# Peptides against a protein of PDB entry 5A53, part 156

Target 1, 230 residues: chain A of PDB entry 5A53
Amino acid sequence: LVENVKQALFIPGQSCNKNLHDIMVDLSALKKPDMKRFNRKNDIHPFEDMSPLEFFSEKNDCSLMVLMTSSKKRKNNMTFIRTFGYKIYDMIELMVADNFKLLSDFKKLTFTVGLKPMFTFQGAAFDTHPVYKQIKSLFLDFFRGESTDLQDVAGLQHVISMTIQGDFQDGEPLPNVLFRVYKLKSYKSDQGGKRLPRIELVEIGPRLDFKIGRIHTPSPDMVTEAHKKP

## One batch from the design tools (peptide; made by RFdiffusion4, then SolubleMPNN)

Design b2_p19_8_s4 (from b2_p19_8, 11 letters changed)
Fold by OpenDDE base, seed 3:
Structure b2_p19_8_s4 (fold): chain B 230 residues (1-230), chain A 19 residues (1-19)
Amino acid sequence: as target 1 above (230 residues)
Amino acid sequence: MDAIKEELQKQIAEVLAKQ
């Protein structure tokens, strides 16, 4: 089953500012060619009314959406939305910390557009905690390119790293998720016997530290329908 | 395939832990 690449729509909210716009441009560059961006601000409040997002999902044929908003309570907020059958499946608010870095802050490296990134997740909670499981699922779904049968390790250029910032106990605030993007360089090691390739990671950006906000979880019925392979 | 992916993930984790 060649899973069709999910299309992403980036939406500036009414409170979108220059910083959020720049972050939107840089993050959406990693989703090329499978992304659209709105140039106009839209007054959307997804936790109050989801209907405008369902309309945009259907009209633009996009099952992934990112809404860019900012307020005193939710500064630099990226609301990630997934749809199934153009209905809201899940939502999560990820607020970008002020220490963010843009692609312009890193050395310009040429990359081939459309190569599937490798993901790395650091932190046991990505496999056990419901919120971090949703984040892991979302980012895997968001940046999953074409399943080219060229699983040739030679074609692997990008690594997306997601790290939970420290340990936490039950009832404590959820630690931030550190989002990093690297270019992978592989070198043939001539060291005897097992030719383990030496790797080098070069950060290429953007660099984003995500604070977790509000979450909408799918209904059990929608989970069942979304996991039915056609 | 899985063994190569696991080894790459291990090497990446080791590089990231040193940064």
Scores: peptide ipSAE 0.203, ipTM 0.783, DockQ to the pose 0.087
Fold by OpenDDE base, seed 2:
Structure b2_p19_8_s4 (fold): chain B 230 residues (1-230), chain A 19 residues (1-19)
Amino acid sequence: as target 1 above (230 residues)
Amino acid sequence: MDAIKEELQKQIAEVLAKQ
């Protein structure tokens, strides 16, 4: 089953500022060519009314959306939305901490657009805790690109790393998720018969620390429908 | 930061050595 590459729509909210715009541009560059951006601000409040997002999903044929908003309570907020059949499947607020770095803060490296990134997840909660499972699922879904059967290691130019910032107990605030992007360099070692490839990672940006906000979880019926492989 | 990079390099090296 060649899953069609999911298209992403980036939407500036009314409260979108210059920093959020720059973050949006840089994060969306990692989703090229499967990305659209609105140039105009839209007044959307997804936790109050989801209907405008369902309309945009259908009109633009995008099953992934990111709404950019900022307030005193939710500064630099990226609301990630997934749809199934143009209906809201799930939503999560991820607020970017002030220590962010843009692509311009890193050494410009040439890379091929549209290559499938490798993912690494650090923290047991990505496999056990429902919120971190949703984040893992979301980012895998967002950046997977085309399912080429050839996991051609030769085509792996990018590594997306997601790390849970420390341990936590039940009832404690959820730790931030550290988002990092690296260029992978593989060198063939000609030394002495053990072809262990030497790997080097170079950070390319953006660098984002995500604080977790509000979450909308899918209905049991939508989960059952979305897992029905045709 | 270096410790995360080193652990990541180790994990990536282990993944790529198995492929």
Scores: peptide ipSAE 0.066, ipTM 0.666, DockQ to the pose 0.248
Fold by OpenDDE base, seed 5:
Order: sequence, then C-alpha cells, then structure tokens
Structure b2_p19_8_s4 (fold): chain B 230 residues (1-230), chain A 19 residues (1-19)
Amino acid sequence: as target 1 above (230 residues)
Amino acid sequence: MDAIKEELQKQIAEVLAKQ
C-alpha cells in the first residue's frame, strides 16, 4: 500500500511579517513537491476557532498545515496543524527565536527535490515526554515523504537534527527544540584498512530554535481512528 | 537496510556530538 504522501499547506496569518515569510519559504522548500503556499494573508486564530483550518484542509486536500503569525506574546509563531479526515487532530505552536538563519546565510549546495531526510533526535524526552513525543511525531509525519523501500540509503542527502536544548525537571519551562538541516557527505576513507565511510555534515539551513507554545491534543477516539490500519 | 540505517544514524550522532 503506497500511503499517499501527506500534503502541507503553508498559511500566512494576518500578522505574518517578512521574517516569517522568509522562514516559511525556506522550511517549505524541504517539503517540495508536496507543499502549497498561500500568497495572501488569512485571518485565522486556530485556538479560538478551528473551522477555517478544517475548511482549508478539505478544500486543498492537505492533512498538514502551518500557520505563520507574530505577536508580542507569540513572536515568529509557527502553528503546526495535523488533520485526520479533514478534522483537527493536533496543533502545536513553535515560536522561532530571533537567532534564526535562512538558507541564504549558508553556502548554497545543490539540492535534489523530493529526497527523504534522515531524522536524528537528541534528548530522552522525545521518547518519554508527551509534548516532545508530539513534536517528534509531527516532524516525522511532516517530512516522511513517499515510503520507497529500496532507495532510503542511496538517496540520503539530508539530515534533519532535532535537539532538546538542555535538561529540565518537572514544573520547569520546556526547553527549546533546536532544528538543524545538514547535507550528508560520504567519503571513502582509505585510512588503515577499515573501509568505514567517513561522513561529514554540512549545515545548509534553515536554522531554527523553536520555543514551545500552546498545544491541542487529539481526542482518544481520534487517536484510535487515526491508528486503525485500513 | 535497517542495520545500515542504524549505523548511519550512529555515525551522524557521533559527528553531531563533536560539533
């Protein structure tokens, strides 16, 4: 069963600024060809009314959405939304810190469109903490692309690294998630008889530090339905 | 395939830990 690649819709909110637009362009480039972008700003407040997002999900046949908004309280906010049956499954606010870097800040390397990234997750909380589990699930789901059984290693050009910034205890603010994108270079190492390929990672951008905001979690019923294999 | 992917993930993690 070729699971259809999930389509993403990037939506500029009314408060979308130039920085968020640039971030949107760069991040969405990693989702090509399975991405749509709105050119017009839309007045959407997903934590107040989810109905416009459900409408856009259905109308555009997109099960992934990213809303770009900015306010004093939620600067450079990317709301990631997933739908199931065009109904809201989950939402998470990820605010981009001011230290972000765009693709233009890195040395341009040739990029093949449509290659699946490999993911690396650094931090035990990605496997234990509910919020970081949702983030891990979201990003894997967002960038998973077409399940091609044979080509995963030979076609591996990109690595997406997600790191929890430091340790935290219960009741403390959740650390930022450091989003990094690397190009993988493999070299034949002729040194010393072990033909272990030497790898090099070259950062290509964007570089995003995500501050975690508001979260909407799915109902138990939707979780059960979404995990029902046909 | 899984073993190659796991080894590559390990190598990637080792490179990232040195940066």
Scores: peptide ipSAE 0.110, ipTM 0.725, DockQ to the pose 0.089
Fold by OpenDDE base, seed 1:
Structure b2_p19_8_s4 (fold): chain B 230 residues (1-230), chain A 19 residues (1-19)
Amino acid sequence: as target 1 above (230 residues)
Amino acid sequence: MDAIKEELQKQIAEVLAKQ
């Protein structure tokens, strides 16, 4: 099953500021060529009315959307939306902390556009907690390019790392998710019998610490439909 | 192929743990 690459649409909301625009540009660069960006601000409130997003999903043939908004309560807010059959599947607000770094803050490393990143998830909650499971699923869907045969380790240029910032108990505020992007350098190590490639990771940005906001979870029916392999 | 992927993931995790 060649999973068709999910297309992403980046939407500046009415409250989109320069910082969010810059974040949008840099994050969307990681999704090239499978992304679209609106140049105009759109007044969309996805937790009040989802219909405009469903319309944009269908019109642009995008099953992934990111709405960029900012308010006093929800500063630097990236609402990640997934659709199934152009209907809202799930949504999550991820607010970028003020300590963010843009691609321009890192050494300009050329990377090949369209290479499938490797993901690393740090924190047990990514496999147990429903919110972090959704985040894991979302980011895998978002940046999982074509099912390129993992055959060419030589084609692996990027590592996306997602880390839960600290431990938490039930009823406590959910820790931030630390989003990091690295360029993978592979060196042939000629040292001793096991041709294990030596790797080096170089951070390339953007660096984003995500505070978790509001969540919309899919209906059980939509989960069943979305998991129905044709 | 899976063994190489697992080893690569391990090495990545080790590098990330040192940062």
Scores: peptide ipSAE 0.204, ipTM 0.782, DockQ to the pose 0.089

## One batch from the design tools (peptide; made by RFdiffusion4, then SolubleMPNN)

Design b2_p20_3_s1 (from b2_p20_3, 9 letters changed)
Fold by OpenDDE base, seed 1:
Structure b2_p20_3_s1 (fold): chain B 230 residues (1-230), chain A 20 residues (1-20)
Amino acid sequence: as target 1 above (230 residues)
Amino acid sequence: ELSEAEKEATEWKTALDGLY
């Protein structure tokens, strides 16, 4: 079964700054080899006109896009876009907080390109709240592609952890989503003559705290079409 | 060298800029 791995396109917006570019580079590295990146800034306003994104989706054969913009109101904003049939399915703005860490801030660990990360989600709202359900769906879709039942546990090198930062009530601002990336490091411990495999989690970056911004939800018709397995 | 996608993006931008 050739897994139709979803391709991602990273698009620097006109307001893309150095920090956001560095974040883009590091986040996109986790999507290799299934990633394209534009080097030029593009003037795209997805909540005003989606047509340029649909064009890029089709022309690049990318069902995933990330637009990098920054303003005073929406600093370090990563707009995640999914398309279905090259039409916009959903969008979400995730603003990276200033406390971010790049891959260069961590001990350089070699990782094998193309291994599917394991995901962990912390917070009940990932299963109950519409916005966090969309985030969960997005990130699973972004990094896993089509879920093959073959959890090749033998190939598990990375864990992506997503945590909702605290509890919230109805009408309160939605807590940030804490994005963390870990590498599984196997150690042979020589304890007592039996080499027990010890597995440790080592943070490798990037470290991103996402503030939730604007959201575009799919139409009911598009939901029905996207869930129609051929 | 610009990727083909970036060339097309530039052409699209030019086309859009010309419509306005």
Scores: peptide ipSAE 0.018, ipTM 0.517, DockQ to the pose 0.019
Fold by OpenDDE base, seed 3:
Structure b2_p20_3_s1 (fold): chain B 230 residues (1-230), chain A 20 residues (1-20)
Amino acid sequence: as target 1 above (230 residues)
Amino acid sequence: ELSEAEKEATEWKTALDGLY
């Protein structure tokens, strides 16, 4: 079965800055080889007009897009977009907090390009709250694609951890989502005749704390159509 | 119903929880 791996397009908006560019480079490196990047800034406002994104989705054959913008109200904003049939399915704004770390801030580790990461989600709201369900679905779709082939645990090299930062009640601001990337390091410990494989997690970056912004949810009709395609 | 991707994420969480 040819894995229909979803292709991602990274788009610098008109207000894209150096920090967002660096974040874009590092995050997109995790999506290689299934990634394209634009080098030119594009004046796109997806919550005002979605038509430019639908055009780019079709022309680049990308069902995943990330728009990089920054303003006083929405600093370091990554708008994640999914398309279905080159039409907008959903969108979410995720603003990167100033405490971010780049891949260069961590020890360089060798990795094989194209291996699927394992995901961990910490927080009950990922299974119950509509916004966090969308985030969970988005990131799984972004990095794993639709292929259900259980890659042998032997091929597992990366873990992506997503944590809701604290508890919240109804009417409170939605907590940030803490995005962390780890490499699995296996050590053979020769202590006492039982070789227990010790697995250590080494953070490799990027480290991103996401503040949740605006959301576009799919129409019920689009949800139905998206679930009909195997 | 959990998407297949959500089912996989649950399986992986269970596997990682067993590593700690």
Scores: peptide ipSAE 0.016, ipTM 0.420, DockQ to the pose 0.093
Fold by OpenDDE base, seed 2:
Structure b2_p20_3_s1 (fold): chain B 230 residues (1-230), chain A 20 residues (1-20)
Amino acid sequence: as target 1 above (230 residues)
Amino acid sequence: ELSEAEKEATEWKTALDGLY
């Protein structure tokens, strides 16, 4: 089943700043060509009223949205939203730490737009803890594009790494998620007439450390309906 | 210092080098 590639909409909130704008530009570049960006700020508060996001989802035919906001309590906040049937499925606030790096901070490398990234997830909680399961699901859904059953390893250009920063116990604050993007470089080394393929990972950015904020989880009914549609 | 993510990406590089 070829799942239609999910379209993403990036929305500057009213409190969107220059740093968030730059992060939005760089992160959205990884979603090309399946991405739209608004140029104007929109006064949206998704945890107070979800209706504007549902409206934008329907009008733009985007099942993925990212709202860019910043406040003293929630600095550099990227709210990731998924919709199902243009209704809110889930939301998560991911606040970007001040140590972020943009694509301009890395060596510019040529890449083909639209190639599927490989994902790596580091930390057992990605498979056990509900919040980290949601993050894993979200990022896979956001960047996987068309479900090719064949991981065309031959077409592998990018690796997205997501790491949980340290161990935690029940009742402790959830550790940050470290988001890193690498390009695969293949080198043909001629050693003694045997061409050994050598692969190198080169970080290309952006580099983002995500602090976890507020979460909206789907209703059990919406989970059931979302799993019924292929 | 390499971040934990960069350390693991280096391990993955080694694993991928072994696949190819």
Scores: peptide ipSAE 0.011, ipTM 0.440, DockQ to the pose 0.027
Fold by OpenDDE base, seed 5:
Structure b2_p20_3_s1 (fold): chain B 230 residues (1-230), chain A 20 residues (1-20)
Amino acid sequence: as target 1 above (230 residues)
Amino acid sequence: ELSEAEKEATEWKTALDGLY
């Protein structure tokens, strides 16, 4: 089953600042061509009223949304929203730490639009802990696009790495998720007349450290409906 | 000190270099 590529809508909230705008531009560039951005600020509070997001999901035919807000309590907050049937499925707040790097902070590399990134997940909690499982699912859903069984390694140009920052115990604050983007560079090394392919990973940005905020989990009914293969 | 993500990228680079 080729799942249709999910479209993403990036929404600047009323409190969206320059830094969040720049982060939005850079992160959304990784989702091209399957991305829309609003140019106007929208006063949306998703944990108080989800109805505006459901409306935008339907009107823009986007099952993925990212709301950009910033406050003293939730600085550089990216609320990631997924919809199913234009109804809210899940939400998660991911706050970008101040140490972020933009694409302009890295050496400009040519980006080929339309190539699917490979994902790497570091940390056992991505497979065991419900919050990190949701994050893993979200980012895979956000960037993988069409599930093609054959990830043609020959077409692999980008790697998205997501790392849980350190170990944690039950009851401790959840560690940040380190988001990194790399480009694969293939070099032909001539070693002793044998051309061995050498692959190098080069960071291309953006570099984002995500602090986990509020979460909305899907209802059991929506989980059941979303897992029904057509 | 390399971030965990940079350490992992180095490990992946090494693993990928070993596959070719």
Scores: peptide ipSAE 0.013, ipTM 0.473, DockQ to the pose 0.026

Design b2_p20_3_s2 (from b2_p20_3, 9 letters changed)
Fold by OpenDDE base, seed 3:
Structure b2_p20_3_s2 (fold): chain B 230 residues (1-230), chain A 20 residues (1-20)
Amino acid sequence: as target 1 above (230 residues)
Amino acid sequence: APSKAELEATEWKTALDGLY
């Protein structure tokens, strides 16, 4: 079953600033060609009223949305939203730390648009803890392009790395998630007769450290419906 | 009156429909 590539909509909130706009531009570049960006600010508060996001999902045929907002309590906040049948499935707030790097901070490398990234997840909680399981599911769903059965290893150019920053116990604040993007570079090493291809990972950006905020989890009924393969 | 959000959603759909 070739699942249709999910389209993403990037929405500047009323409190969107220059830094969030720049982050939005760089992160959305990784989702090309399967993304749309709004240019105008919209006064949307998804944890108070979800109806404007459901309207945008249907009107733009986008099952992925990212709302860009900033406040004193929730600085550089990216709210990631997924819809199913144009209804809200889940939401998570991911606040970008001030140490972020843009694509312009790295060596400009040409990349082919439309290649599927490989994912790496570091931290056991990505498989056990409900919040980190949702983050893992979200990012896999967000950047999974066309599910071609041909994992053409020849087409692997990008690696997205997600790392939980340190260990935590029950009742402790959830550690940040470190988001990193790398390009695979193949070098022919002329070491003594055996040409072993040397593969190096080069960071290309953006570099984002995500602080976890509020979460909306799907109803059990929506989980059951979303897992029914058509 | 349509919200700012409704106006923007309509304008973007029209712009995208015009790119194809």
Scores: peptide ipSAE 0.008, ipTM 0.377, DockQ to the pose 0.018
Fold by OpenDDE base, seed 5:
Structure b2_p20_3_s2 (fold): chain B 230 residues (1-230), chain A 20 residues (1-20)
Amino acid sequence: as target 1 above (230 residues)
Amino acid sequence: APSKAELEATEWKTALDGLY
């Protein structure tokens, strides 16, 4: 089953600043061509009223949304929203730490738009802990594009790394998620007439450390409906 | 000590080198 590529809508909130705008531009560049951006700020508070996001989901035919807000309590906050049938499925606040790097901070490498990234997840909690399972699911949905069963290795240009920053116990604050983007660079090494393909990973950005904020989890009924293959 | 990014890149290089 080829799942249609989920479209993403990036929404600057009223408190969106230059740094968040730059982060939005760079992160959304990884989602091209399946991305829309609003140019105007919108006063949206998704944990108070979700109805504006449902309206935007339907109006723009986007099942993925990212709201860009910043406050003293929630600095550089990217609220990731998924919808199912244009209704809110889940939400998570991911606050970008001040140590972020933009694409301009890295060596500019040409990349082909529309190639699927490979994902790697570092940390057992991505498979066991509900919050990190949601993050894993979210980012896979966000960037996988068309689900083709064939990992076309020939089309592999980018790798997205997500790492849980350290170990944690129950009741401890959830560690940050380190988001990294790499380009695969193939080198032909001529060692002794055998062309050994050497693959190197080059970080291309953006570099984002996500602090986990508020979460909205789907109802059991919505989980059941969303997992029904059409 | 290698930066976390260098460790990540090294682990990935090893994982990718094992695929070929």
Scores: peptide ipSAE 0.016, ipTM 0.463, DockQ to the pose 0.026
Fold by OpenDDE base, seed 1:
Structure b2_p20_3_s2 (fold): chain B 230 residues (1-230), chain A 20 residues (1-20)
Amino acid sequence: as target 1 above (230 residues)
Amino acid sequence: APSKAELEATEWKTALDGLY
């Protein structure tokens, strides 16, 4: 099966700042080699006009896009966009909280580029609540792509953990999603003559707490078309 | 909206090897 790995395009918006740029660099490093970045700021307002994003999707052959913008109302905002047939499928604003950590804030660990991460999701709402279901779908799609090939345990280097920060009721503000990245370290433990491989999780960054913003959901027709197996 | 030319001028391909 030819793994159709989805390509991502990172777009600095007009209001992109140093912090967002640094976050973009670090998050995009996890998507290498399947990532492109723009070096110039683009004046894009995806919830007002989606046409520039559809143009970029088609021109760059990228079905994943991330727009970096910042305002007083939407500080450190990463708008995640998915396209289907170069048309907008869905969008979600994820605002990075000020407590973020960059890769430089962690111990430098070498990692192999192109290894797919394992995902862990903590919180029942990832399976029941439509917004968190979309987030789960988005991040799985972003980092794994469409390929169902059982990742050989031998190829497992990274774990991405996504946690809903606390419980919530209907009508309450949606809790943040805590994004964490870990490297799996295998140590040969020579305990008692049996070399049991000890696996340790080491946080490598970035560390991002996402506040949920605006959402665009796909039309029922687009959902049907996107789920049609080619 | 940015012109097609403006959109084109913002594009650069990240070379894989040189950023670490």
Scores: peptide ipSAE 0.006, ipTM 0.390, DockQ to the pose 0.019
Fold by OpenDDE base, seed 4:
Structure b2_p20_3_s2 (fold): chain B 230 residues (1-230), chain A 20 residues (1-20)
Amino acid sequence: as target 1 above (230 residues)
Amino acid sequence: APSKAELEATEWKTALDGLY
């Protein structure tokens, strides 16, 4: 089954600043061509009223949304929203730490639009802890594109790495998630007459450290309905 | 000292070298 590529909508909130705008531009570049951006700020508070996001999901035919807001309490906040049938499925706040790097901070490598990234997840909690399971699911949905059975491994140019920053115990604050993007470079090494393809990873950006904020989890009924769609 | 990015890239290189 070819799953239709999920479309993403990037929404500047009323408190969106220059840094968040730049982050939005760079992160959304990884989602091209399956991305829309609003140019105007919108006064949306998704944890108070979800109705505007459901309206935008339906009107723009987008099942993925990212709201860009910033406050003293929630600096550089990216609220990631998924919808199912244009209704809110889940939401998570991911606040970008001040140590972020933009694409302009890296060597200009030609970015091929529309290539499917490979994903890697570092940390056992991505498979065991409900919050990190949601993050893993979200980012896979966000960037995986069309599920074609043709894993053309030969076409893989990009790797998205997500790492949980350190160990944590029950009741401790959840560690940040380190988001990194790499380009695969194949070099023909002339070592010893056998041209072994040497693959190197080159960071291309953006570099984002995500602090986890508020979460909205789907209802059990919505989970059941979302898993029934082939 | 290798940057965090260099350490991450090294761990990744090892993981990719094991796939091929």
Scores: peptide ipSAE 0.007, ipTM 0.418, DockQ to the pose 0.026

